Peptides against a protein of PDB entry 3H8D. Designs and how they scored, part 23

Target 1, 122 residues: chain A of PDB entry 3H8D
Amino acid sequence: DMKRQQRFFRIPFIRPADQYKDPQNKKKGWWYAHFDGPWIARQMELHPDKPPILLVAGKDDMEMCELNLEETGLTRKRGAEILPRQFEEIWERCGGIQYLQSAIESRQARPTYATAMLQNLL

## One batch from the design tools (peptide; aimed at target 1 H47)

Design b2_p15_4_s3 (made by RFdiffusion4, then SolubleMPNN; from b2_p15_4, 7 letters changed)
Fold by OpenDDE base, seed 3:
Structure b2_p15_4_s3 (fold): chain B 122 residues (1-122), chain C 122 residues (1-122), chain A 15 residues (1-15)
Amino acid sequence: as target 1 above (122 residues)
Amino acid sequence: as target 1 above (122 residues)
Amino acid sequence: PVGAAFEAWFAARHA
């Protein structure tokens, strides 16, 4: 099956409204990415004052990072890479399982490591 | 194929001869483990003054951790879990690819995620 | 460090 390397990343972002405020007044969001080999499989965004955003390959390609992993440079950003569980824990809490399942059932999800894992779980 | 969660751990150890010495005189070794789902697939030990020890499931079962992952408590030990690449980098440097390949060819290796990955690489 | 292309994409994504 899918034996590509699974790598996960997290980087913070400051919302536009807080960009030029004092550091203490900037609330951070968090951008998460799961790369299945060179290409992104899942993307997730935690915001300080709005619901999480969940994105899956195939369904949400236009909102997801279009760069391959090497092009992103994420592997060269110190502290960006996280453990799989650090991603999955948040993904699950944000309803990611149901989101991906729905995408599979509607035939919107592109087959990835994530879809394969879910199909084995169910 | 094998879709079990792959998790990697590293913990330091102090060699017996240094156990009761002053802290500055204790040289640390490093114990590494790769768990393929609940069971260990590879084990690796870095020593300060002897060659690395490489162990693979099937061949070296008697020298490897016999506890399943949950029983080890490693998942609950802060700082023990490492990224896959943190394991693989050391594994490769220590000749792990050749070691596992030899174990496969001699039919001593138990099929694991590691063996499957290697068989795909070659 | 991340690449310039990613920085641009990331910035645009959160603009």
Scores: peptide ipSAE 0.457, ipTM 0.569, DockQ to the pose 0.609
OpenDDE base, seeds 1, 2, 4, 5: peptide ipSAE 0.455, 0.456, 0.440, 0.456; ipTM 0.566, 0.568, 0.658, 0.567

Design b2_p15_4_s4 (made by RFdiffusion4, then SolubleMPNN; from b2_p15_4, 8 letters changed)
Fold by OpenDDE base, seed 2:
Structure b2_p15_4_s4 (fold): chain B 122 residues (1-122), chain C 122 residues (1-122), chain A 15 residues (1-15)
Amino acid sequence: as target 1 above (122 residues)
Amino acid sequence: as target 1 above (122 residues)
Amino acid sequence: MVGEKFDKWFAERHA
C-alpha cells in the first residue's frame, strides 16, 4: 500500500573509541532511518571519520535494522522523529538518488515508497 | 497523485483585541494546515475563547487559505512545519474524523490525501 | 521492553 505512513528518524551515536573522552573530543555520528509503514525502506549513516553509508531495502537488508517500526521504539523516543525533508536533504547530498536508482536498475531494490517516488521523478 | 508530499504546519496568532495587552493577557490561538502537495487539504484553528474550527478542502474552500504552499512561505518559516502526528492528534481531538467523513458522505469534500486515508480507515 | 532490542542492535552496529 503506497498510502502507508512514511516516518523518518535520526539518532546520534558516539564512536566506541570516543566514549570515555572529554565531550569536546567525542565526534558524533548520525543514524537515519526511513520507514515505509512498519518496515524500513532506507537507512543512512553519517560518520565523522569515514564516508556516509547508504542502504536500501532489498539490496542491503542484512546491514539494515531488521526490526519493524513498533519494535524499534523510535516512535516513543523523544526527539528521534524528524521531518521528511530533514532526511531527504542529507540523502540527496550523500548521493542517495543515484544509489537507489542503481539498486532499482539491478533489480536489487525491494519496492518501497522510496523506489516509487524515484520512479515518479525519473 | 496520492504520492504527493504531505506537509503540516502550525503558527500561532494573537487576537487583534489582545495585540496591545500585556503579554500575560495575550491569549494565543493556533492555526494549523495540512497541505497535500501544493494545495491545502485541511485547515484547523484553535481559539482560546471559542470552539475549534475545522475546515476541509472542497467544502470549506472559501474559508481556507487560498494560496498554494509555496506562496504561503510556510516552508521557509522556521518552526512552522510540524510532524504529521502533531497535526493529526489535534485534528482527532477536535472531531476531525467525523467532520471529514460527513463532508465525504455529503459529496462536499474534494478528494485529497486526507479523504483517501479516511476511506482506508473506514 | 519496547526499544531494548533496538538499543542493543544499535550499540552493536556502532561498536
Scores: peptide ipSAE 0.388, ipTM 0.611, DockQ to the pose 0.850
OpenDDE base, seeds 1, 3, 4, 5: peptide ipSAE 0.387, 0.388, 0.384, 0.387; ipTM 0.618, 0.611, 0.615, 0.612

Design b2_p15_5 (made by RFdiffusion4)
Pose (drawn by RFdiffusion4):
Structure b2_p15_5 (pose): chain A 119 residues (1-119), chain B 122 residues (1-122), chain P 15 residues (1-15)
Amino acid sequence: KRQQRFFRIPFIRPADQYKDPQNKKKGWWYAHFDGPWIARQMELHPDKPPILLVAGKDDMEMCELNLEETGLTRKRGAEILPRQFEEIWERCGGIQYLQSAIESRQARPTYATAMLQNL
Amino acid sequence: as target 1 above (122 residues)
Amino acid sequence: TEQEELLATAEELEE
């Protein structure tokens, strides 16, 4: 029913902007858009646990801008294939995280919940 | 979901003459493919030593890869799949819009998602 | 040249 689009933004800590390149610890931010709205958000950090977020339970913590208002489709190198998102998501325990939110009625139905519920 | 049937692939390559040369002397080229479901709709090749090759379904059937998407194994090759804009940016720089527009005007281009996209643009 | 710019763009995309 809707187009699935995935984005990735590598980042460094704000405290690392003026250190030498070897001292800049990298992280990665990810987003899965189910149409205009974000279904899953994922953050890999070099200094704390991975942040896994799903539509519904984590609306307050997730990016609140829809796809058009982010400008992500306009940024070069930002968009990634579905597997590039899914591989990282699975390695972070994302399947169990989304399943747990589904069973406890905390998950908003999206293309992501439909995929886990099907298989 | 016609868009979901669209799949794009890129294979960097070098000539055999450059196989054992230093990495800085390996003149790379790139082969591309746009699959409209099981069949190649557009094929594109950047070469280090000759003009770019642009091929469209219908007009260029003899020159294009004859295998369908499953027969190629490209969906199983690591790093081969690219986003539509990664194909389109190169296709445009090669004159691919003019090449596809001419094939449509000469009615040689077989209707595909690619011809449908160019027509919605015009 | 034009083709060198094209190949440079392709190389950037490869990265």

Design b2_p15_5_s1 (made by RFdiffusion4, then SolubleMPNN; from b2_p15_5, 7 letters changed)
Fold by OpenDDE base, seed 5:
Structure b2_p15_5_s1 (fold): chain B 122 residues (1-122), chain C 122 residues (1-122), chain A 15 residues (1-15)
Amino acid sequence: as target 1 above (122 residues)
Amino acid sequence: as target 1 above (122 residues)
Amino acid sequence: SAMDELLALAEEIEK
C-alpha cells in the first residue's frame, strides 16, 4: 500500500484591480495548496489587503481547487512546488492548526494526511 | 476611441469531493465571466448544492478572476465563449441586476460596461 | 475562488 505523496505548491496572484498598474503598484497575493496524493487537502490564500483564507477538504470543497494535482499542471510549473515546511509555517501563522482542528471536531473535515497528522500531534 | 469588446465565457467545474466519483455522480457547477475588454467586469458561479455567487468588479476584486482575458486562455478554449444573452439570462435570474445596482449605489463598483448599461437601464 | 479558477484556466493553457 503506497503512501500518498504529500506535495505543496505556492503561486502568486495579482488582484484584478492592480493588473493594469505599474509593476511596483501590483500587490501580490499568494495561493498555497497541499495535495495529499492527487487530491487537495488544504488550501490557503494570503492577500495583501484582507485576512488570510484557510480552506480544508470536506469543509470547504466548494471554495477549494476542484482539479486534481495532475489537472492543475502545478507539477509542471517552475517554481510552484515548495517544501512542506514552507507551507506549514504560513499555515501555522494563519491559525491553520486551530482551523483544521475545529473542522475535525465538527465533523466537517474529510480525512486526509493533514487531519491524521493533526490528530497525532494533539 | 475604440469601444472595448464585451466577451462572455462559461466553463464547467467539478467539486473536489466529486472528482473521483463516477461520471454520473459528478455534479457540475458553472463558472461565468464577463470581460469588458481585457478586464473582468462580472463573474458568476452556479453551484449544484449552494446558492449562486455573484461578483462585480471593484467590490469583489479579491474573489474574482485576477487574470486578464488573454492570460486566462479562455479565448482559446473551445466552447468557452458564449453569447451575451447566455450570460445575462443567468445573471438576471440570480439577482445580478439588484446586486450590481447595490454595488453602484454603495460606491463599491468599479465603472465598467456593466455598470454603464445598468445605469442606462434604470 | 479566484485561484481555483486560475488553476482551471492554467490547465487549459497547457493543453
Scores: peptide ipSAE 0.032, ipTM 0.605, DockQ to the pose 0.070
OpenDDE base, seeds 1, 2, 3, 4: peptide ipSAE 0.046, 0.020, 0.019, 0.022; ipTM 0.578, 0.547, 0.496, 0.541; seeds 1, 2, 4 fail the geometry check

Design b2_p15_5_s2 (made by RFdiffusion4, then SolubleMPNN; from b2_p15_5, 4 letters changed)
Fold by OpenDDE base, seed 3:
Structure b2_p15_5_s2 (fold): chain B 122 residues (1-122), chain C 122 residues (1-122), chain A 15 residues (1-15)
Amino acid sequence: as target 1 above (122 residues)
Amino acid sequence: as target 1 above (122 residues)
Amino acid sequence: SEMEELLALAEELEA
């Protein structure tokens, strides 16, 4: 079986309260996604004024992107795709390893490339 | 001053875990929005397998739609716009009145048409 | 929905 391609994306967003402000006063958040083939495995959100949000497949399905990769249009969005390490570095800093591990241990995580990698690390 | 137009929208979504399933096995959620002029005032999410999510401007900005109404494209999406009562009925059933009231009392709510209406009721 | 919104915003920010 061909290994599913792991692809990572990042796009900025502006919080609602800053939409009408001057550009200098618009604090950007960052939306991150890890797609394991066509399906999302991890999602991460950096916010200017609250802690980062971590989401993993199986556990957090209802809060994650409900589109497959093709449906998102991310593959066609210039500058959206990032390198794996650009995602992983932030994921690690935000406590993603522990978060995913906990999801696995509680039987909430859906098996993904991310779960497999973590299991290989332990 | 011309009163801001109150516009309401509803669109379906499919949870990630059901994306690849047969249509009959895809449980739909529903995303609702109330726009007070160009800016969102309330957001509501009905999920097939978890409690409804209620969000109000000011309190929940970081979890709500960060786009103005024009940016969403909702005004151009056929069948997305709903009547005020179609939103309000669900909002009321989900405890939206109490939720918004609590946000006002805790000084978390941004003034909107929705806050004004609630203050008129109380 | 949320994804659609994020995508729309991102397009505007890039313009």
Scores: peptide ipSAE 0.031, ipTM 0.587, DockQ to the pose 0.066
OpenDDE base, seeds 1, 2, 4, 5: peptide ipSAE 0.020, 0.020, 0.023, 0.013; ipTM 0.559, 0.537, 0.526, 0.522; seed 4 fails the geometry check

Design b2_p15_5_s3 (made by RFdiffusion4, then SolubleMPNN; from b2_p15_5, 4 letters changed)
Fold by OpenDDE base, seed 2:
Structure b2_p15_5_s3 (fold): chain B 122 residues (1-122), chain C 122 residues (1-122), chain A 15 residues (1-15)
Amino acid sequence: as target 1 above (122 residues)
Amino acid sequence: as target 1 above (122 residues)
Amino acid sequence: SEMDELLALAEELEE
């Protein structure tokens, strides 16, 4: 049911190898998540030294956040929640539409708000 | 179709009578809007000197914003767009649930994302 | 978990 609440989040991360380096040597990555109700629908990771990682539910479950939204604590983390467009802008730039479309066509994608929106747009 | 994009906005306003007063004498109100796709679904006005005004599509069309979302320029106004919860928190405090429910029961409300969410919750 | 690590890192960066 696509009447579920759509919520988007972004948090920075420092690579484990950089964790204890001086601040100038810590390269920041960005972790993005789209939750369709309680469950993650899309995940995205931006790295300073490698290509973006795109993940969609059904196809990439083993690589995505396994926690439900409440378990993540994201809703309680000040400044973590972002506007839908703040996620979608980056998703589109990273080729997310093509990635999700391919997952649908290969029957790997779990139906989510994201798949429904894509299929409504096309 | 409830697959429309839900977007929320907030802008301050100064009462017309206070427009040319000194800053300390300008009492700020707040204008809130919920757009269900291109069209407004709910509107809310907070005033410094009178009760909040709640408006819902279908019932209060003549008192609500008559412009579609693009015509308002809200999407182009930096800082105007807010998170869904930033709207809903105030809406709930103002008795918005009861107001919308009454509009549905009296058959005055136009079907929107807001009416669908309420009917899904009850 | 990865999520817990990310959350912890984010909190540290906010300090």
Scores: peptide ipSAE 0.020, ipTM 0.535, DockQ to the pose 0.056
OpenDDE base, seeds 1, 3, 4, 5: peptide ipSAE 0.020, 0.020, 0.044, 0.020; ipTM 0.515, 0.561, 0.545, 0.535; seed 4 fails the geometry check

Design b2_p15_5_s4 (made by RFdiffusion4, then SolubleMPNN; from b2_p15_5, 6 letters changed)
Fold by OpenDDE base, seed 2:
Structure b2_p15_5_s4 (fold): chain B 122 residues (1-122), chain C 122 residues (1-122), chain A 15 residues (1-15)
Amino acid sequence: as target 1 above (122 residues)
Amino acid sequence: as target 1 above (122 residues)
Amino acid sequence: SHMDELLALAEELEK
């Protein structure tokens, strides 16, 4: 059901290598998630010193959050939820549209709200 | 050079799903690493509610720590370093010997101190 | 790696 609620989240993380440094030297990354209903559709990771990581359901399941939305507790984390455009803007800048498109074309992507929207766009 | 220093580490982690729970409900997992010199040879993850994850260099590089030992900062983390047997005991209990053996037999394992030791044992 | 990321996330979430 494409009528599922689309919810987006962002939380910071610190690189393991920086965990042992002073706070001023702990560079934050950002973890983004798009949930299509209870299940993750897209995941994105911004790193301070390496390329963004883009992940799409079906193709990248092993690298993506395996928890459903309720299990993550993200809905209960203050400041974690973001607006759709806050996700999409970064997604687009990181080449997410092309990445998802390629995943669809390779038949690796699981159908999600994201795939549907992309197909409407193209 | 098999004369490289073998160092072992263990650090706890909290499941993302439990991050939003009260401390008493945050079940700890454990991340284990065996470094053969600067590079990881084996990685192991204990989870409170799912099977252990075993990883060996060569086969599982994409899922393993990509940082060299110095980059991890583990050597500077209090209480992180453990004795070899503290790693091996858990490794063995989790079926690590068989896992590594299979990785060797399938020609997926990168030669490490661990592979050498296993070959000496068998 | 995925695990490294999870560890990183966990550290932040605990703060």
Scores: peptide ipSAE 0.060, ipTM 0.512, DockQ to the pose 0.067
OpenDDE base, seeds 1, 3, 4, 5: peptide ipSAE 0.033, 0.146, 0.060, 0.086; ipTM 0.515, 0.645, 0.522, 0.582; seeds 3, 4, 5 fail the geometry check

Design b2_p15_6 (made by RFdiffusion4)
Pose (drawn by RFdiffusion4):
Structure b2_p15_6 (pose): chain A 119 residues (1-119), chain B 122 residues (1-122), chain P 15 residues (1-15)
Amino acid sequence: KRQQRFFRIPFIRPADQYKDPQNKKKGWWYAHFDGPWIARQMELHPDKPPILLVAGKDDMEMCELNLEETGLTRKRGAEILPRQFEEIWERCGGIQYLQSAIESRQARPTYATAMLQNL
Amino acid sequence: as target 1 above (122 residues)
Amino acid sequence: DIITYDELRAWLWPP
């Protein structure tokens, strides 16, 4: 029913902006948009646990801007293939995280919940 | 979900003559494919030593890869799949819009998602 | 390693 689009933004800690390149610890931010709305958000950090977020349970913590208002479709190198998102998501325990949110009625139905519920 | 049927692939390549040269002397080219479901709709090649090759379905059937998407194994090759923009950016810089527009005007281009997209643009 | 064009041709245009 809707187009699935995935984005990735590598980042460094604000405290690392003026250190030498070898001292800049990298992280990655990810987003899965189910149409205009974000279904899953993922953050890999070099200094704390991975942040996994799903539509519904984590609305308050997730990016609140829809796809057009982010400008992500306009940023070069930001969009990634579905597998590039799914591989990282699975290695973070994302399947169990989304499943747990589904069973406890905390998950908003999206293309992502439909995929886990099907298989 | 005609858009979901669209799949794009890129294979960097070198000539055999450059196989054992230093990495800085390996003149790379790129082969590209746009699959409209099981069939190639557009094929594109950037070469280090000759003009770019642009091919469209219908007009260029003899020159294009004859295998369908599953027969190629491209969906199983690591790093081969690219986003539509990564194909379109190169296709445009090669004159691909003019090439596809001409094939449509000469009615040589077989209707595909690519011809449908160019027509919606015009 | 980087695939040669001949190897790519042989793979995508088999006999």

Design b2_p15_6_s1 (made by RFdiffusion4, then SolubleMPNN; from b2_p15_6, 5 letters changed)
Fold by OpenDDE base, seed 2:
Structure b2_p15_6_s1 (fold): chain B 122 residues (1-122), chain C 122 residues (1-122), chain A 15 residues (1-15)
Amino acid sequence: as target 1 above (122 residues)
Amino acid sequence: as target 1 above (122 residues)
Amino acid sequence: MLITYEELLAWLYPP
C-alpha cells in the first residue's frame, strides 16, 4: 500500500566522549529516519568523526530502528519531524540513491515507498 | 476542494533601516505563509520591533501575497518550506486562532482549509 | 538537551 503516509525525522546527538564538554566543544551527529507508514524504510546517520551511515529496510534491518513509528515517540518529539526534502537532500549527498539501488539490484531491499520511487526514477 | 495540498513557508527579512548595518545589528523578521493549494490562506509576519501581523484570506487580501504558490518561487527556495506544526505553533502563539475565528464570525474570511479546520475545532 | 549516540540507540533499539 504505497498510499501510506511518508514521514521523516531527525534527531541530533553527541558523542559519548563529548557529553561532559562545554556546548561549544560538543560535535553533533544526526540521526535520520524515513518511515513508510508505521515501519522504517530508510535510516541515515551523520557522524562528526566517521563516514555517514546509510541503511535501507530489508538489507540493514538488524542495524535499523526496531520500533514502529508510534513506539519511537518521534511524532511527539518537538522538532524531530522534517520535510521529505530535508531528508532526501542529505540522503542524496550521502550517496543514498546508489546505496538503495544496489540494495534493490542485490534483492536485499524490502519493498518500500523508497524502493518504488527509485524504481520509477531509474 | 479540501483535498488540496497544504504547504507552509517561512522566510526571514531584514528591516529596511537595517539593510546596510553590520549583520549583528540587523534584526530579523519572519514572513510566514500557509498555502491552501495554489492560493495563500494565511500570512503571518513576526517583526523585531512591532507586534506580529496576522492575515487571513478574504479579510486581508490587500495586505497578503498576491502571487500564487508557484509564482512565489517558495517551493524552489531552499529552507523556505516548513512543517504545518511549525507554522501553527507560531500562529497559535500570536493569537491566530482568535483572529481567524473573528474573521469567520464577521463573514470576512474566505473559505479555506484553515477556516474549515477551525470550524471543526470549535 | 542533546542526547548521546549511545542513549539514542538505547531509545530506538530497546532490548
Scores: peptide ipSAE 0.357, ipTM 0.521, DockQ to the pose 0.883
OpenDDE base, seeds 1, 3, 4, 5: peptide ipSAE 0.355, 0.354, 0.333, 0.357; ipTM 0.515, 0.516, 0.640, 0.517; seed 4 fails the geometry check

Design b2_p15_6_s2 (made by RFdiffusion4, then SolubleMPNN; from b2_p15_6, 6 letters changed)
Fold by OpenDDE base, seed 1:
Structure b2_p15_6_s2 (fold): chain B 122 residues (1-122), chain C 122 residues (1-122), chain A 15 residues (1-15)
Amino acid sequence: as target 1 above (122 residues)
Amino acid sequence: as target 1 above (122 residues)
Amino acid sequence: ELMTYEELKAWLFPP
């Protein structure tokens, strides 16, 4: 079988409370996703007013994108797709390695490219 | 063994004849590279005044980057790295599929990620 | 214009 393509995306967002404010008063957050083939493997959110959110498939399914990658339209959104390292750098800074590792150890994570890579690293 | 990371790069270049001209008179070309792990697998050049150049490892070694990826410094050059599709789109438009296929059939291409992917496609 | 977090969630995790 062909290995699934790994694709990464990032979308900026604003807080609900800022939606009607002047641009200068809108604080940006960032939504990140790692898709392992058609399905999301990792999700990450940087918020301007709270700690980062890290999510991994299996463990956090209810909080993660439910759409197939094609269904999201992300691949058709200009500027949304990012390089793997652009995701990984932030992921690592946010403690993503430990988060995913813990999810694996607790048997909460479903196998993905991300889990496999981590297991190869350790 | 861990599969090699596929990385793609693009650098603009100016024709030697234009290097000392005013900016408006400098025609840009584009140099593209696909690295299969540490070594280049494909190279492509878009020129303002001649047909595109397509190069594949094994066949065109003498015309391709001789440096290991780390030696190139490309990974440290901001804006140089591009997404796989950004390379592939141009590659396909330039007839890269047929070029690589021909190189494989003639036993000129050395095995790379690119050759493997093409063989999986056909 | 940038979307709100809620809009983003609604888009990517529709009811």
Scores: peptide ipSAE 0.421, ipTM 0.571, DockQ to the pose 0.813
OpenDDE base, seeds 2, 3, 4, 5: peptide ipSAE 0.420, 0.419, 0.412, 0.418; ipTM 0.557, 0.590, 0.580, 0.588

Design b2_p15_6_s3 (made by RFdiffusion4, then SolubleMPNN; from b2_p15_6, 6 letters changed)
Fold by OpenDDE base, seed 2:
Structure b2_p15_6_s3 (fold): chain B 122 residues (1-122), chain C 122 residues (1-122), chain A 15 residues (1-15)
Amino acid sequence: as target 1 above (122 residues)
Amino acid sequence: as target 1 above (122 residues)
Amino acid sequence: MLMTYEELKAWLYPP
């Protein structure tokens, strides 16, 4: 059902090595998620010390959040929810369109709102 | 079509009287808008020196934004778009539910996503 | 306080 609510979230994190450093020395990473209804459709990770990680449902299930949206508690975490464009802007910059397209073409991607929108665009 | 995109915006404004005052003396108001697709469904104004203003489509058209969403330029203004809950929280606190309900009951409200959601709730 | 990446994974990737 493509009428499902699309919700987007972002959580900052720090490296384990920076855990006990001064605030100015903590380099932040960012965890992003797109939920298509209760289930994650896309995940993205920005790390301070390695290339971004892009993940799409179906293809990358084992590396993606295993909880449904309600189970995550993200909807109850202040400041975690972001606008669609705040996700998409980063997704695009990190090559997400090409990544998702390849996953669709290889028949690895599970159908989601994200796949449908991309297929509508192409 | 209730499948229309629901988008919410907030813009600060300063009273004309404070326009040329020192920054610390400029009291900010807030203009809020809910767009149901291209057209405004609800508008809300928080003022530093008077009670909040609540406006709903149909009833208050003459006092509401006359531009469609694209014409406003809000979608292109950084920081203007807000999450639905950021609008709704203020709307609720300002008595928006009761206001909209009254407008519906008096047959003054134009059908919008907002009216539909309220009617689903009641 | 920000969580570590490991804490984030522990939260979102339970066993």
Scores: peptide ipSAE 0.407, ipTM 0.530, DockQ to the pose 0.881
OpenDDE base, seeds 1, 3, 4, 5: peptide ipSAE 0.407, 0.405, 0.370, 0.406; ipTM 0.532, 0.543, 0.629, 0.543

Design b2_p15_6_s4 (made by RFdiffusion4, then SolubleMPNN; from b2_p15_6, 5 letters changed)
Fold by OpenDDE base, seed 5:
Structure b2_p15_6_s4 (fold): chain B 122 residues (1-122), chain C 122 residues (1-122), chain A 15 residues (1-15)
Amino acid sequence: as target 1 above (122 residues)
Amino acid sequence: as target 1 above (122 residues)
Amino acid sequence: MLMTYEELRAWLYPP
């Protein structure tokens, strides 16, 4: 459904090992989420010490946020919501287009706004 | 077309009379724009010394930005792009829902994503 | 203060 609201969020995190270090010694990671209406469509994680993690609905459900958007509280967390392009730019850099495309081709991806937009692009 | 990218922008402006005043004595206005794909769908202006201005495509074309999105340079202006809700919240406070509704009912509004969403809401 | 990855996971992946 193209009428569902597309909302994007980003949350920084630190590694457990850095929890008690001085701020300047903490390496930040970034958690990203794309919600297509109430449900997550894509998730992405930038870790400071390992490759990016890409996740798409249908294929990676068990590794993705299990809360609906309202349950997450993300809409009420100041500074968490980001512009679509802020998500997409990182997504593209991390190889998200090919990742989602492969998930679609393998019939692993659940239909979302993201899958529809990609199919429109190709 | 529901597939067109919806993008929102806000830029401050200073009244001509305040242009050369000390910063603390300058009253800012705010210019808002909603682009449905390349073309503007809604425009809104918050003035420090007069009521808000609401403009919708079709009805107010002569008073709205005539440039397509790329021509405006807004996509490249740091800090200009805003979240959809940042636009909608102000739009709603200014009576934009009723304004657009009236434009639709009078057949003055050009069909846009905004008109479609309003019709979906009613 | 920033949350740890573990705290983030606990928040978004509740039991």
Scores: peptide ipSAE 0.413, ipTM 0.537, DockQ to the pose 0.842
OpenDDE base, seeds 1, 2, 3, 4: peptide ipSAE 0.410, 0.410, 0.409, 0.376; ipTM 0.531, 0.530, 0.544, 0.638; seed 4 fails the geometry check

